# Peptides against a protein of PDB entry 2AUS: the designs that were tried, part 12

Target 1, 323 residues: chain A of PDB entry 2AUS
Amino acid sequence: ADIKREVIVKDDKAETNPKWGFPPDKRPIELHIQYGVINLDKPPGPTSHEVVAWIKRILNLEKAGHGGTLDPKVSGVLPVALERATRVVQALLPAGKEYVALMHLHGDVPEDKIRAVMKEFEGEIIQRPPLRSAVKRRLRTRKVYYIEILEIDGRDVLFRVGVEAGTYIRSLIHHIGLALGVGAHMAELRRTRSGPFKEDETLVTLHDLVDYYHFWKEDGIEEYIRKAIQPMEKAVEHLPKIWIKDSAVAAVAHGANLTVPGIVKLNAGIKKGDLVAIMTLKDELVALGKAMMSTQEMIERSKGIAVDVEKVFMPRDWYPKLW

## One batch from the design tools (peptide; made by RFdiffusion4, then SolubleMPNN)

Design b1_p9_2_s2 (from b1_p9_2, 5 letters changed)
Fold by OpenDDE base, seed 2:
Structure b1_p9_2_s2 (fold): chain B 323 residues (1-323), chain A 9 residues (1-9)
Amino acid sequence: as target 1 above (323 residues)
Amino acid sequence: MKELYELID
């Protein structure tokens, strides 16, 4: 998520009308909730689906979805997209994850050997999905971006791990245990990051949400519930972005593909086939789509389909039809 | 790493 992408300006004279749209920081509370994502601290015990169902009950919502399943016993960062933002989970599912794990070894191993072997698991690993996974049981490669050993206490190894989406930490620990020759199991697991969502001041509990919703509905205090819900635009911070003219916004909001003349600025390094976020000049999310051109092609060409629009988020009436 | 794959079959 921390990849700083260069911004290339294609039209430096493009202006935006301040009367159109609803910037992420200027949404009325009801609209903010309709286009919101909660950075939830999932408790250990319930499934991710049970937690989403509870949030829907607490906040009186019709729809919600989560940005990547945590096992019942696993706590920590679970992004929950609300109402009109529910489909933004498509951007979060493929995002990298970070965990803190406690591994218990089934035998005594020298600390130097533990450190050496765990370092060899950085990079590409082959995993078999767990039997209980909804994922088809096929051998698959996954990236381990980093392993940081935090503490070693005899047979207990506390470590931080950054991984590609869908890496099973339980399977990683099993393979580390086999490589050490003694076997190992996952004692504890917490997710500390899911793409742009991390352990920070935006992390909230189910209890916080109950209290904050009560303060709004009974006391008229919206401040707490407003802070507890992030704008849906937070859920696309890790994606490459394309910013469009005001004149293109309503067409894209109606489900039209983005054409090259509508582009004002864009991130460097977009490849054909990438998932991209289409943004207004006020940093409002219009849609998610598939890039049909590279960044270079979007700069050099005067015409053509730049993005195949897959998911529209913006209402059709926020910007006028200028065609 | 190669030897670990023979043990998982």
Scores: peptide ipSAE 0.008, ipTM 0.437, DockQ to the pose 0.012
Fold by OpenDDE base, seed 1:
Structure b1_p9_2_s2 (fold): chain B 323 residues (1-323), chain A 9 residues (1-9)
Amino acid sequence: as target 1 above (323 residues)
Amino acid sequence: MKELYELID
């Protein structure tokens, strides 16, 4: 998520009308909720589905969805997209994850050997999906971006791990235990990051949401519930972005594909087939789509389909039809 | 057998 992407400007004279749209910071509270994502601290015990059902009850919502399943026993960062933002969770599926894990070793191992072997698990690892996975149990490669040992207490190893989406930490710990020659199991797990969502000031509990909703409904205080809900644009911060002309926004909001003439600026390093966020010049999310061109092709070409629009988020009436 | 809950993240 922290990849600073260069921004290439194609049209430096493109202006945006301040009367059109609703920038993330200027949404009325009801509209903010309709296009919101909660950075939830999931408690241990309930399923991710049960927690989403609780949020819907607390906030009186019709729809919500989560950005990646946490097991009942696993706590921490669970992005929950609300109402009209519910489908933005698809942007979080390919996002990297971070965990803090407690590994229990089944025998005594010198600390220096633990550190050396765990360092060898940084990079590409071969995993088998668990037995109950809806994913066919084929051998798959996954990236471990980093392992940071936090504490070693005898047979207990507390560590931070950054991983590619769909890496199973339980399987990683099992393989580390095999490499150490004593075996190991996962004692505890907390997710500390899901793409752009991390343990920060935006992390809220179910209890916080109850209190903040009551402060809004009973006392008329919007501040707390407004801070507890992030704009849906937060859920796409890790994606490559394409910013479009005001004249292209209504067409894309109606489900038209983005053509090259509509592009004002874009991130470097877009490849054909990448998931991209289509943004207004006010940093409003219009749609998600599949890049049909590279960044370089989008710069060099004067015409053609740049993005195949897969999911529209913006209402059709926020920008005028200029076609 | 403790049910292997799958972290499908």
Scores: peptide ipSAE 0.014, ipTM 0.496, DockQ to the pose 0.032
Fold by OpenDDE base, seed 5:
Structure b1_p9_2_s2 (fold): chain B 323 residues (1-323), chain A 9 residues (1-9)
Amino acid sequence: as target 1 above (323 residues)
Amino acid sequence: MKELYELID
């Protein structure tokens, strides 16, 4: 959900030195790649792991990782985090997903009944993970945020569905078919969204990446490869954020926990235990961590640990030590 | 809350 989070300012006098850090829009091309995420249009056929291996070969990378597995036959939005950004995928795993699915019914059903029954699958559903899942086959609740029927052609139902992470669309379609009394199966599936990554102008193919890398290396044109790679900060847009003083950045970059005096501004609605992004005043990602306080406690308190820092991304030398 | 049991055939 594009939850517009209110921003609460705690220190309105806090300034940032323009000479420190590398804002997402001002990284040299090599540094941009080192801290990049590709919004890949995964083709049908290969595994998500094979696609990541191909990207590493195309772009001459040592490390990469994906923001959530797509099955071999499933196409669409696969975020691929590069090099030093590889671990940002942990922010994308719990993020909501959207799909467009084609459901084939095994019998004739009136359109009014199809629409009525599918609307009843919005909200909380109980699923078993499929046999091929690496996840223990325990009953689990998942949220269906919305179902939008796009087209009904006889026994074929094209629909958009927004779901909680790890909802199985194949299982959803099977149970819709049972509720309709005729049975159904998933004919086609495409992922159209993974958290902040969607079908937009940033979506690129493997062929685009080959061409854009060639334009950079052989022709000296960096514009295309620069646009094809998003800054790692894109992968945390859906998280609650805490912005910190320049004097706190180097400490957090060394793995120190964020204390309350380091906070300049923060999003409303942070709860204890939430995954949060720690940002500079230039919107650079310093670290991911676990909130140890609510937003309200971070405002009211003068001291204490606000965030338990779990993963640092920023290099230790981008900001000076001011302690 | 709809219970989605995979009926094991």
Scores: peptide ipSAE 0.008, ipTM 0.454, DockQ to the pose 0.014
Fold by OpenDDE base, seed 4:
Structure b1_p9_2_s2 (fold): chain B 323 residues (1-323), chain A 9 residues (1-9)
Amino acid sequence: as target 1 above (323 residues)
Amino acid sequence: MKELYELID
């Protein structure tokens, strides 16, 4: 769910110098790539790791990482963070996912019963991780946010499902099949969403990346490769944000914790312990960190550590040292 | 380039 978070302004007079930093929309192409995330349409067949390795080869990159494994047979939305953005994938791992799944039933079931039973799987479900998962095989609860049946054709049920991170759709389908009394298996699965990344105009194939890189390197046309790569800030859109003064940016970029005086505006509903994105007033990602205060405490306090900075993304030199 | 296309298909 795109949870719109209220923005609370703490300092309404805070301005930003247009000469400092590199806003996500104004990065030179090389810098855009260095701080990029590809919304990749992962093909069925390869592992997510193989696909990341191919992207590194295609784009001549030293490092990249993906925002959450898709099984080899699963296609669709795989966010791939590039170079200096590679560590932003940690913001995507806990993000909600959406899938379109084809469930094949092992027997005939009336459509009304299919619809009724699948609706019962909305909400909290108990799952056991699959045998192939490196995750401890303990029973765990996961949220199914919604199930939308798209089509029922005899024994084939096409549905959209929104789920909490680490929900196994194969296991969901197995349990639906058991509840229907006939059994079922996952015939097809496509991921249509991973947090802020969805199946939209930003979704690109590996072939697109080859062609777009060629157009840039051989023909001098950067437009395609620029559009194929999203700014790293996209990968944190789903997080609560704290926007900081220009004078605080360089300190945070050096790994200093964010103190309360540095805050200009912030999202409502931040709790102590939440993962938060520290942003400039130009919506540049400075760092990820752990909230040490609630939103209310960050408003009411005049001093103290607001965010324990865990991961810096912004270079140290984009903003001047103003201390 | 040819080897890369053959690996993606």
Scores: peptide ipSAE 0.007, ipTM 0.479, DockQ to the pose 0.674

Design b1_p9_2_s3 (from b1_p9_2, 4 letters changed)
Fold by OpenDDE base, seed 1:
Structure b1_p9_2_s3 (fold): chain B 323 residues (1-323), chain A 9 residues (1-9)
Amino acid sequence: as target 1 above (323 residues)
Amino acid sequence: MEEDYELIE
């Protein structure tokens, strides 16, 4: 969900130097690519790893990574983080997912019963991971945020489902089929959302990327490839944010923990242990880290470690050392 | 064939 997080201002007089950093909208194309994420429409057929390898070849990249595996047969939203942004995919692992699924029932069930039973699967469900899952096959609770039935055609049920990260739609459909008393299987699956990435104007195919790269390299047309790549900051939009003083940026970019005096503004509702994005006043991603305080503690305290910095993204030279 | 939803954690 696009949870609009309230912003609490601690220092309303804090200014930022316009000469420092590279805001997401001001990056030269080469730098934009180095700190980019593609909202890829993964085709059915290839693995997510094969698709990442193709993107690296198409765009002449050394490194890339994806924001959560899609099975070979599964199409749709696959965020692919590029080069220096590759590790931003860590922010997408805990993010909610949305799918459109086709469920095939193994018997005839009245439509009213289908609708009633599927509604009961909204909320907390107990799942067992598949046999080949890298995750230990322990029973786990997962949240189904919503189920929206799109179409019912006899034994075929098309539905939209919003789920907690690591919910298995195949297992959900199997359990729905058991609850209906006839059994069911997943016929088709498409991912329509991965955290902040959805089916919108930013969704691009592998074919689009080939064409757009060609237009840039051969014709000198930058516009298409620039639009096809989102700034890495897009991949952290769903996280709680902490905005820091210009004087704190270089220290955090060198791997120093964020202390309370460096905070200018922050989102409400941060808890100790939350993954947070540390941002400049120009909305540049400096680092990801673990909150060591709540929002309230960060407001009330004058000192202490606010964020344990786990992963730096910003280059060390974008902001001056002011210590 | 149960396709491997590898949760890449």
Scores: peptide ipSAE 0.018, ipTM 0.605, DockQ to the pose 0.032
Fold by OpenDDE base, seed 4:
Structure b1_p9_2_s3 (fold): chain B 323 residues (1-323), chain A 9 residues (1-9)
Amino acid sequence: as target 1 above (323 residues)
Amino acid sequence: MEEDYELIE
């Protein structure tokens, strides 16, 4: 769910200088790429790593990273953060995921029973990590936010599922099959959402990227490659945000912790320990950090460290030093 | 597979 977070304004008189920074919509194409995230339609077959390596080759990039591994056989939404945006993928790990899955049943089950049993898997489920995971095979709970049955054709059940990060759909299908009494396996899986990235007009293939890069480099047409790359700020849309004064931006961009006086506005419901995005008043990502205060403490206090800055994205020179 | 961070630096 796109949780609309309330925005609390702390300083309603704070203005931003239009000459400073590079808003996400106004970056030159080279800079847009340097701070970009591709909403890639990962094909079935290659690993997520291989796909990232191909993107680096296609776009002539030094570095890139993906926002959550898709198994080789799994297609769909793979956010790939580019160059200076590479580390923004850390915001996408804890993000909810959506999949469309084809479950094949190993026996005949009445449709009404399929629907009833699958509805029981909405909510908290107990999963074991797969044997191939480096993680200690401890039982863990995961939330299934919703299951939407799209189609039932005999033994084939097509469904949409929204899940907490690190929920294994293969394991879910196995447990559904056990609950149905006939067994089941995952026939097909496509990821349709990874946090703020979904199947929409921004979804692009590797082929699209080849063509769009060619149009830019050979024909001088930047429009296609510009549209194929999202600003890195897209990758933090699902995080609680804190917007800061122009005078605080350069300090945070140098790795200074955000102090309470630098805050102009913030989302409601921030808790101590939350991952937060520090934004300019032009919605530019400055940094990711750990909230050291709640929203309420950030409003009530006149001083103190609001955010422990963990990762800076903004260049140090986009905003002047005003200290 | 877990959502492993492959930072390909």
Scores: peptide ipSAE 0.018, ipTM 0.599, DockQ to the pose 0.037; fails the geometry check
Fold by OpenDDE base, seed 2:
Structure b1_p9_2_s3 (fold): chain B 323 residues (1-323), chain A 9 residues (1-9)
Amino acid sequence: as target 1 above (323 residues)
Amino acid sequence: MEEDYELIE
């Protein structure tokens, strides 16, 4: 998620009208909520779906969705997209995840052997989905990006792990236990990261949301609820971006595909088929779509469909029709 | 006890 992508400028003279749109930092509180994402600290006990239902009740919302399931017993970072931002979760579902896990070994193993074997699990692993997953029971490969052992206390191993989306930490721990020859199980699990969302000052509890909503509705203090909700643009920080002309914004907001002449600047390294975020020059999310060209093709070509627009977020009236 | 991983497809 922290990969800084190079920005290539295609039109260095492109300006934006300050009267058009609603930049993420300048939305009225009601509009901020309508286009918001909560970095929720999910408690252990409830399902991710129950937690989303509670947020909808607390904040009086019609719609919400989460950026990737946490099991009932698993705590930590659960991005919850609100109202008009609900479908931004499609950007978060494929994003990398980080966890802190406590593994309990079923026998005594020398610490040097624990460290050596766990290091061998960095890279591609074969996982079998559990019996009750809605997913087709196919063997699948997943990437383990890193394993950091934090503490070893006899049979208890505390570690940080960065993984590809849909990696089962319970299955990883089971395979580590088999490789150690004694077996192991997952004692505790906390998610510390989901794409651009991490444990930081933006992490809030369900209790915080109750209090902050009350302060807004009863006391007229919007500051706390405003800080507790991130703009939906946070949920696309990890995606490659394409910034477009003011004259192209209304067309894309009406569901038109992005054509090459509308591009002002873009990230390097976009490939055909990539999920991309279409942004205004004020860093407002217009839409998500599929790249139909590489970055290089978008620079070299004068015409053609650059992005197949899959999901519009921006209202149709924020920018004028200039066509 | 196989815990139910809800895979959101």
Scores: peptide ipSAE 0.017, ipTM 0.617, DockQ to the pose 0.031; fails the geometry check
Fold by OpenDDE base, seed 5:
Structure b1_p9_2_s3 (fold): chain B 323 residues (1-323), chain A 9 residues (1-9)
Amino acid sequence: as target 1 above (323 residues)
Amino acid sequence: MEEDYELIE
């Protein structure tokens, strides 16, 4: 859910030096790639790992990682984080997903009954992990946020589904088929959303990446490859954010925990234990960390550790040491 | 070092 989080200002007088850092929209092309994420349209056939290996070869990269496995036969939205941004995928793994699925029924069922039964699967469901998952086959609960039936053609049901991370659509379709009394299987599956990444103008193919890299390297045209790569900050848009003073940035970039005096503004509704993004006043990602206080405690307190810093992304030299 | 992070769910 695109929950618009309220922004609470703690220090309305805090300014930022325009000479420090590299805002997401102002990175040189080489630096933009080093801190980039591709919204890839994964083709059916290859594994997510094979696709990441191909991107590394196409773009001449040392490192990359994906924002949540798609099965070989499954197409659609695969975020691929590049180089220094590779570890930003940890923010995408727990993010909600959307799929379009084709369910084939093994018998005739009236359309009214199909619609009624599928609506009962909105909310909390009990799933068993597939036999091929490395996860212990324990029963787990998952949330189905919504089911939207797009088309019913006899025994074929095309539907959109929004789900909690780690929900198995194949298992959902199997349970729907059992509830209908005829059985069902998953014929086709496409992922249409992974957190902040969706089917939009930023979605690119492997073929697009080959062409756009060629235009840059051979023709000197950087525009296409620049647009094909999103800044790493895109991968944290769905997280609660804390914006910090320029004087706190270098300390956090060296791995220091964020203390309450460093906070300029923050999102409402942060709870202790939440994954949060630490941002500069120029909306640059400094680090990911675990909230050690609620939003309310971060407002009311004058001191203490606000965030336990788990992963630094910003280089240590973008902001001066002011301690 | 190629760090391919597959989160095996």
Scores: peptide ipSAE 0.016, ipTM 0.536, DockQ to the pose 0.045; fails the geometry check

Design b1_p9_2_s4 (from b1_p9_2, 4 letters changed)
Fold by OpenDDE base, seed 2:
Structure b1_p9_2_s4 (fold): chain B 323 residues (1-323), chain A 9 residues (1-9)
Amino acid sequence: as target 1 above (323 residues)
Amino acid sequence: MEEDYALID
């Protein structure tokens, strides 16, 4: 998520009409909720689906979805996309994750050996998905980006781990235990990051949501519920972006593919096949799509389909039809 | 029995 992407400007004279659209910071509270994502602190106990169902009841919503399952016993960062933003979870599913895990060793191991062996698990690992995985039980490679040992107390090892999406920390701990020669199991797990969502001032509990919704509905105080819900644009911060002309926005909002002439600016390093966010010049999310060109091709070409538009988020009427 | 939890991708 912390990848600073260079921005390449194609049209430095492109302006945007301030009367069109609803920038993330200027949405009325009802519209903000309709295009919102909650950075939920999932409690241990319930499933991620039960928690989503509770949020829907608390906030009186028809639709919601989560940005990647946490097990019942696992706590921490669960992004929950609301209503019209529900489909933005597709941007979060492939995003990197961070966890704090407590590993319990089944035998005594010298601290120096623990540190040495755990460092060898940084990089590519081979995992077998668990028995209850919805994913086919094929051996798969996953990236461990980093392991940071926080504390070692005898047989208990507290560590932070950054991983590729779909990395099983339980399986990682099992393999570490095998490599140590004594075996190990996962005692506790908390997710501290899911793409752009982390443990920060935006993290809220289910109890917070109950209270904040009550303050809005009963007392007319919208401030708390407004702060508890992030704009859907937060859920795409980690994606490569393409910013488009005002004249292209309504066409894309109607499901038309983005063509090269509509591009004002774009991130460097887009490859063909990448998931990209199509943005207005006011940083509003129009759509998600598949890049049909590289960044370089989008700069050099005068025509052609730049993005195959897969999921539209913006309403069709926020920008005028200029075609 | 270790509860095999699934990360549902």
Scores: peptide ipSAE 0.021, ipTM 0.625, DockQ to the pose 0.031; fails the geometry check
Fold by OpenDDE base, seed 4:
Structure b1_p9_2_s4 (fold): chain B 323 residues (1-323), chain A 9 residues (1-9)
Amino acid sequence: as target 1 above (323 residues)
Amino acid sequence: MEEDYALID
């Protein structure tokens, strides 16, 4: 998620009208909620679905969705996209994850051996999906981006792990235990990151949400609930972006594909087939779509479909029709 | 019961 993408400017003279749209930082509170994502600290115990249902009740919402299931016993970062932002979870499902895990070893192992063996699990690992996964139970590779041992206390190994989406930490720990020769199990698991969402000042509990909603509704204090909800644009920070002209925004918001003339600037390294975020010059999310061209093709070509628009988020009326 | 935690459907 922290891959800084270079920004290539195609039209350095493109300006944006400050009167059009609603930048993420300038949305009225009701609109902010309608286009919001909560960085929820999911408690252990409830399912991710139950937690989403609770948020809907707490905040009086019609619709919400989560950015990737956390099991009942797993706590931590669960992005919950609200109302009109609900579909932004599609950007979060494939995003990298980080966890802090407590592994309990079933025997005594020298610390040096623990460290050495766990280091070997960085990189590509072979996993089998759990029985309860709707995914075909085929062996699949997953990337372990890093393992950071935080603490070793006898048989208890606390570690941070960055992984590709759909890596099973329980399975990883099982295989580490086998490699150590003593066996191991996952004692505790917390998700500390889901793409752009991490443990930071934006992380809130269900209790916080109850209180903050009350402060807004009963006391007229919106500041807490405003801070507790991130703009939907946060949920696409990890995606390659294409910024478009004001004149193109309304067309894309109506579901028109993005054509090359509409592009003002774009991230480097977009490939054909990539999921991309179409942004205004005010960093408002217009739509998600599939890149039909590479970055280079979008620079070199004067015409053609740059992005096949799959999901529109922006209302049709935030920008005028200029066609 | 090994609760197979499936993180991603």
Scores: peptide ipSAE 0.020, ipTM 0.627, DockQ to the pose 0.031; fails the geometry check
Fold by OpenDDE base, seed 3:
Structure b1_p9_2_s4 (fold): chain B 323 residues (1-323), chain A 9 residues (1-9)
Amino acid sequence: as target 1 above (323 residues)
Amino acid sequence: MEEDYALID
């Protein structure tokens, strides 16, 4: 999420009609909810699925999905995509995660040794997925982006860790404990980030959602529920983006692949095979797709399929058909 | 793919 991507402009004369579409900040409340993502503070106890079911009940929704499972005992940042935005979770599943973990050591270890050994776990680590993982139980490499020790109190080590998606903190702690020679287990875990979603003013509880929905439905106050729901575009902030001309929007919204002539601007560093967000010039999410070209190829080529469109989010009628 | 994070006790 924190990677600033350069924006390369291909067409500096491209304009957008202000009457077309619904920019994230200009959606009526009902439409905002239909294209929303909640930055939920998942309580400890319930499963991520139970929490999603509760949100659906609270907000009277037909569909919702979460941006990556948290264990029942794990609290913190659980993005929950709503209704028409439900499938945007596919952008969040591969996103980096941050946790605050409490590791309990099974023996006494000097603090200097704890710090030294934990620092060695920054970078590539080998993990075996848990038994109940939907992933084949093969050894896999995962990246630990950083480890920040927050506190050491005897055998208790509180630390912040940034990791690649699908890194098991429990397994990390187990391996740290082995490397320390005393063993260790995960005492507590909280997820503090899931891609662009973090602990900030947008983080809300299930209780908040109950209250905010009540304020809207019973008191006519939409402000709270509006603030409690982020636009679906938030869920793609960490992805490389391609911005398209107005005349390409409706075609992509109908499921047509994005061709090179439709591109107005794009992020640098797109590789073939990358998941990319196709955006309007008003920063509306049109679709997610697979890059079929690099950024450089999209700049140099005059034609061809730039993005294989996988998931359309934008309604077909927000922009006119101009083909 | 729902990552079923099973807490192995």
Scores: peptide ipSAE 0.017, ipTM 0.591, DockQ to the pose 0.035; fails the geometry check
Fold by OpenDDE base, seed 1:
Structure b1_p9_2_s4 (fold): chain B 323 residues (1-323), chain A 9 residues (1-9)
Amino acid sequence: as target 1 above (323 residues)
Amino acid sequence: MEEDYALID
């Protein structure tokens, strides 16, 4: 469950002009696509890069990017950010992941022992990155948030696993196999979650995208393609948020840092150094940035830089310059 | 640099 962060209100009288901006639910279809993210069901076979190239071709796009590589043989949830939203994928890279994995054991093990040993892998684990990883092969600690055994059929163990970003499920299965004393390998893997993106009604195939684009371009029916594309704001739902005054929006959209007086409300539990989403009062994503203060400091202080703005998404003209 | 999270050995 997405941990509902408490919202602390600093200015309860702050209003927003309904004529300014484009709320996620009110974007014309072309604008919705320009600021869109697809919750793609990646098929097994192609690389994540090939799939992104196909989406660009299908939807006639100049730019797109994915929210974290899935290997060719791995299927499931691949967020694909479109056009002006392409850089929102940086919010998804550090997000937790969930997988359903099939582990094949190389020997017979009693079910009670399988369950007991797999439970011991919940928590912090030490992993070495694979040989083919672009990441330096250093030992690293990763969190396994949960392991849920779905089915045990002899030597085949189907399980759901929630993990910290960059946890290698193949390595996890290898270590489980060693702990069981018989060895094991990963037979199948599907990603069922990437941060806020999961297996739900928003999950679409490449085939769906072909059909839905056709219905829009040839039949004038935009409903299907509109539903197939999520607003870019979906890709930041898991981040702590800071909501700003209308008068601060244009400055931040021009790349100015957010100062404390611009804050209307914010999530509890922001720490200095956290990646945060800067939002309008209409829940539009303005920018991503690094918190320069804690939530408490942002409440107690009357001035100073609250957020170092790293990436702007909102166009400069959606809100007027009020400075 | 896009950290390619290649999970496959």
Scores: peptide ipSAE 0.018, ipTM 0.613, DockQ to the pose 0.034

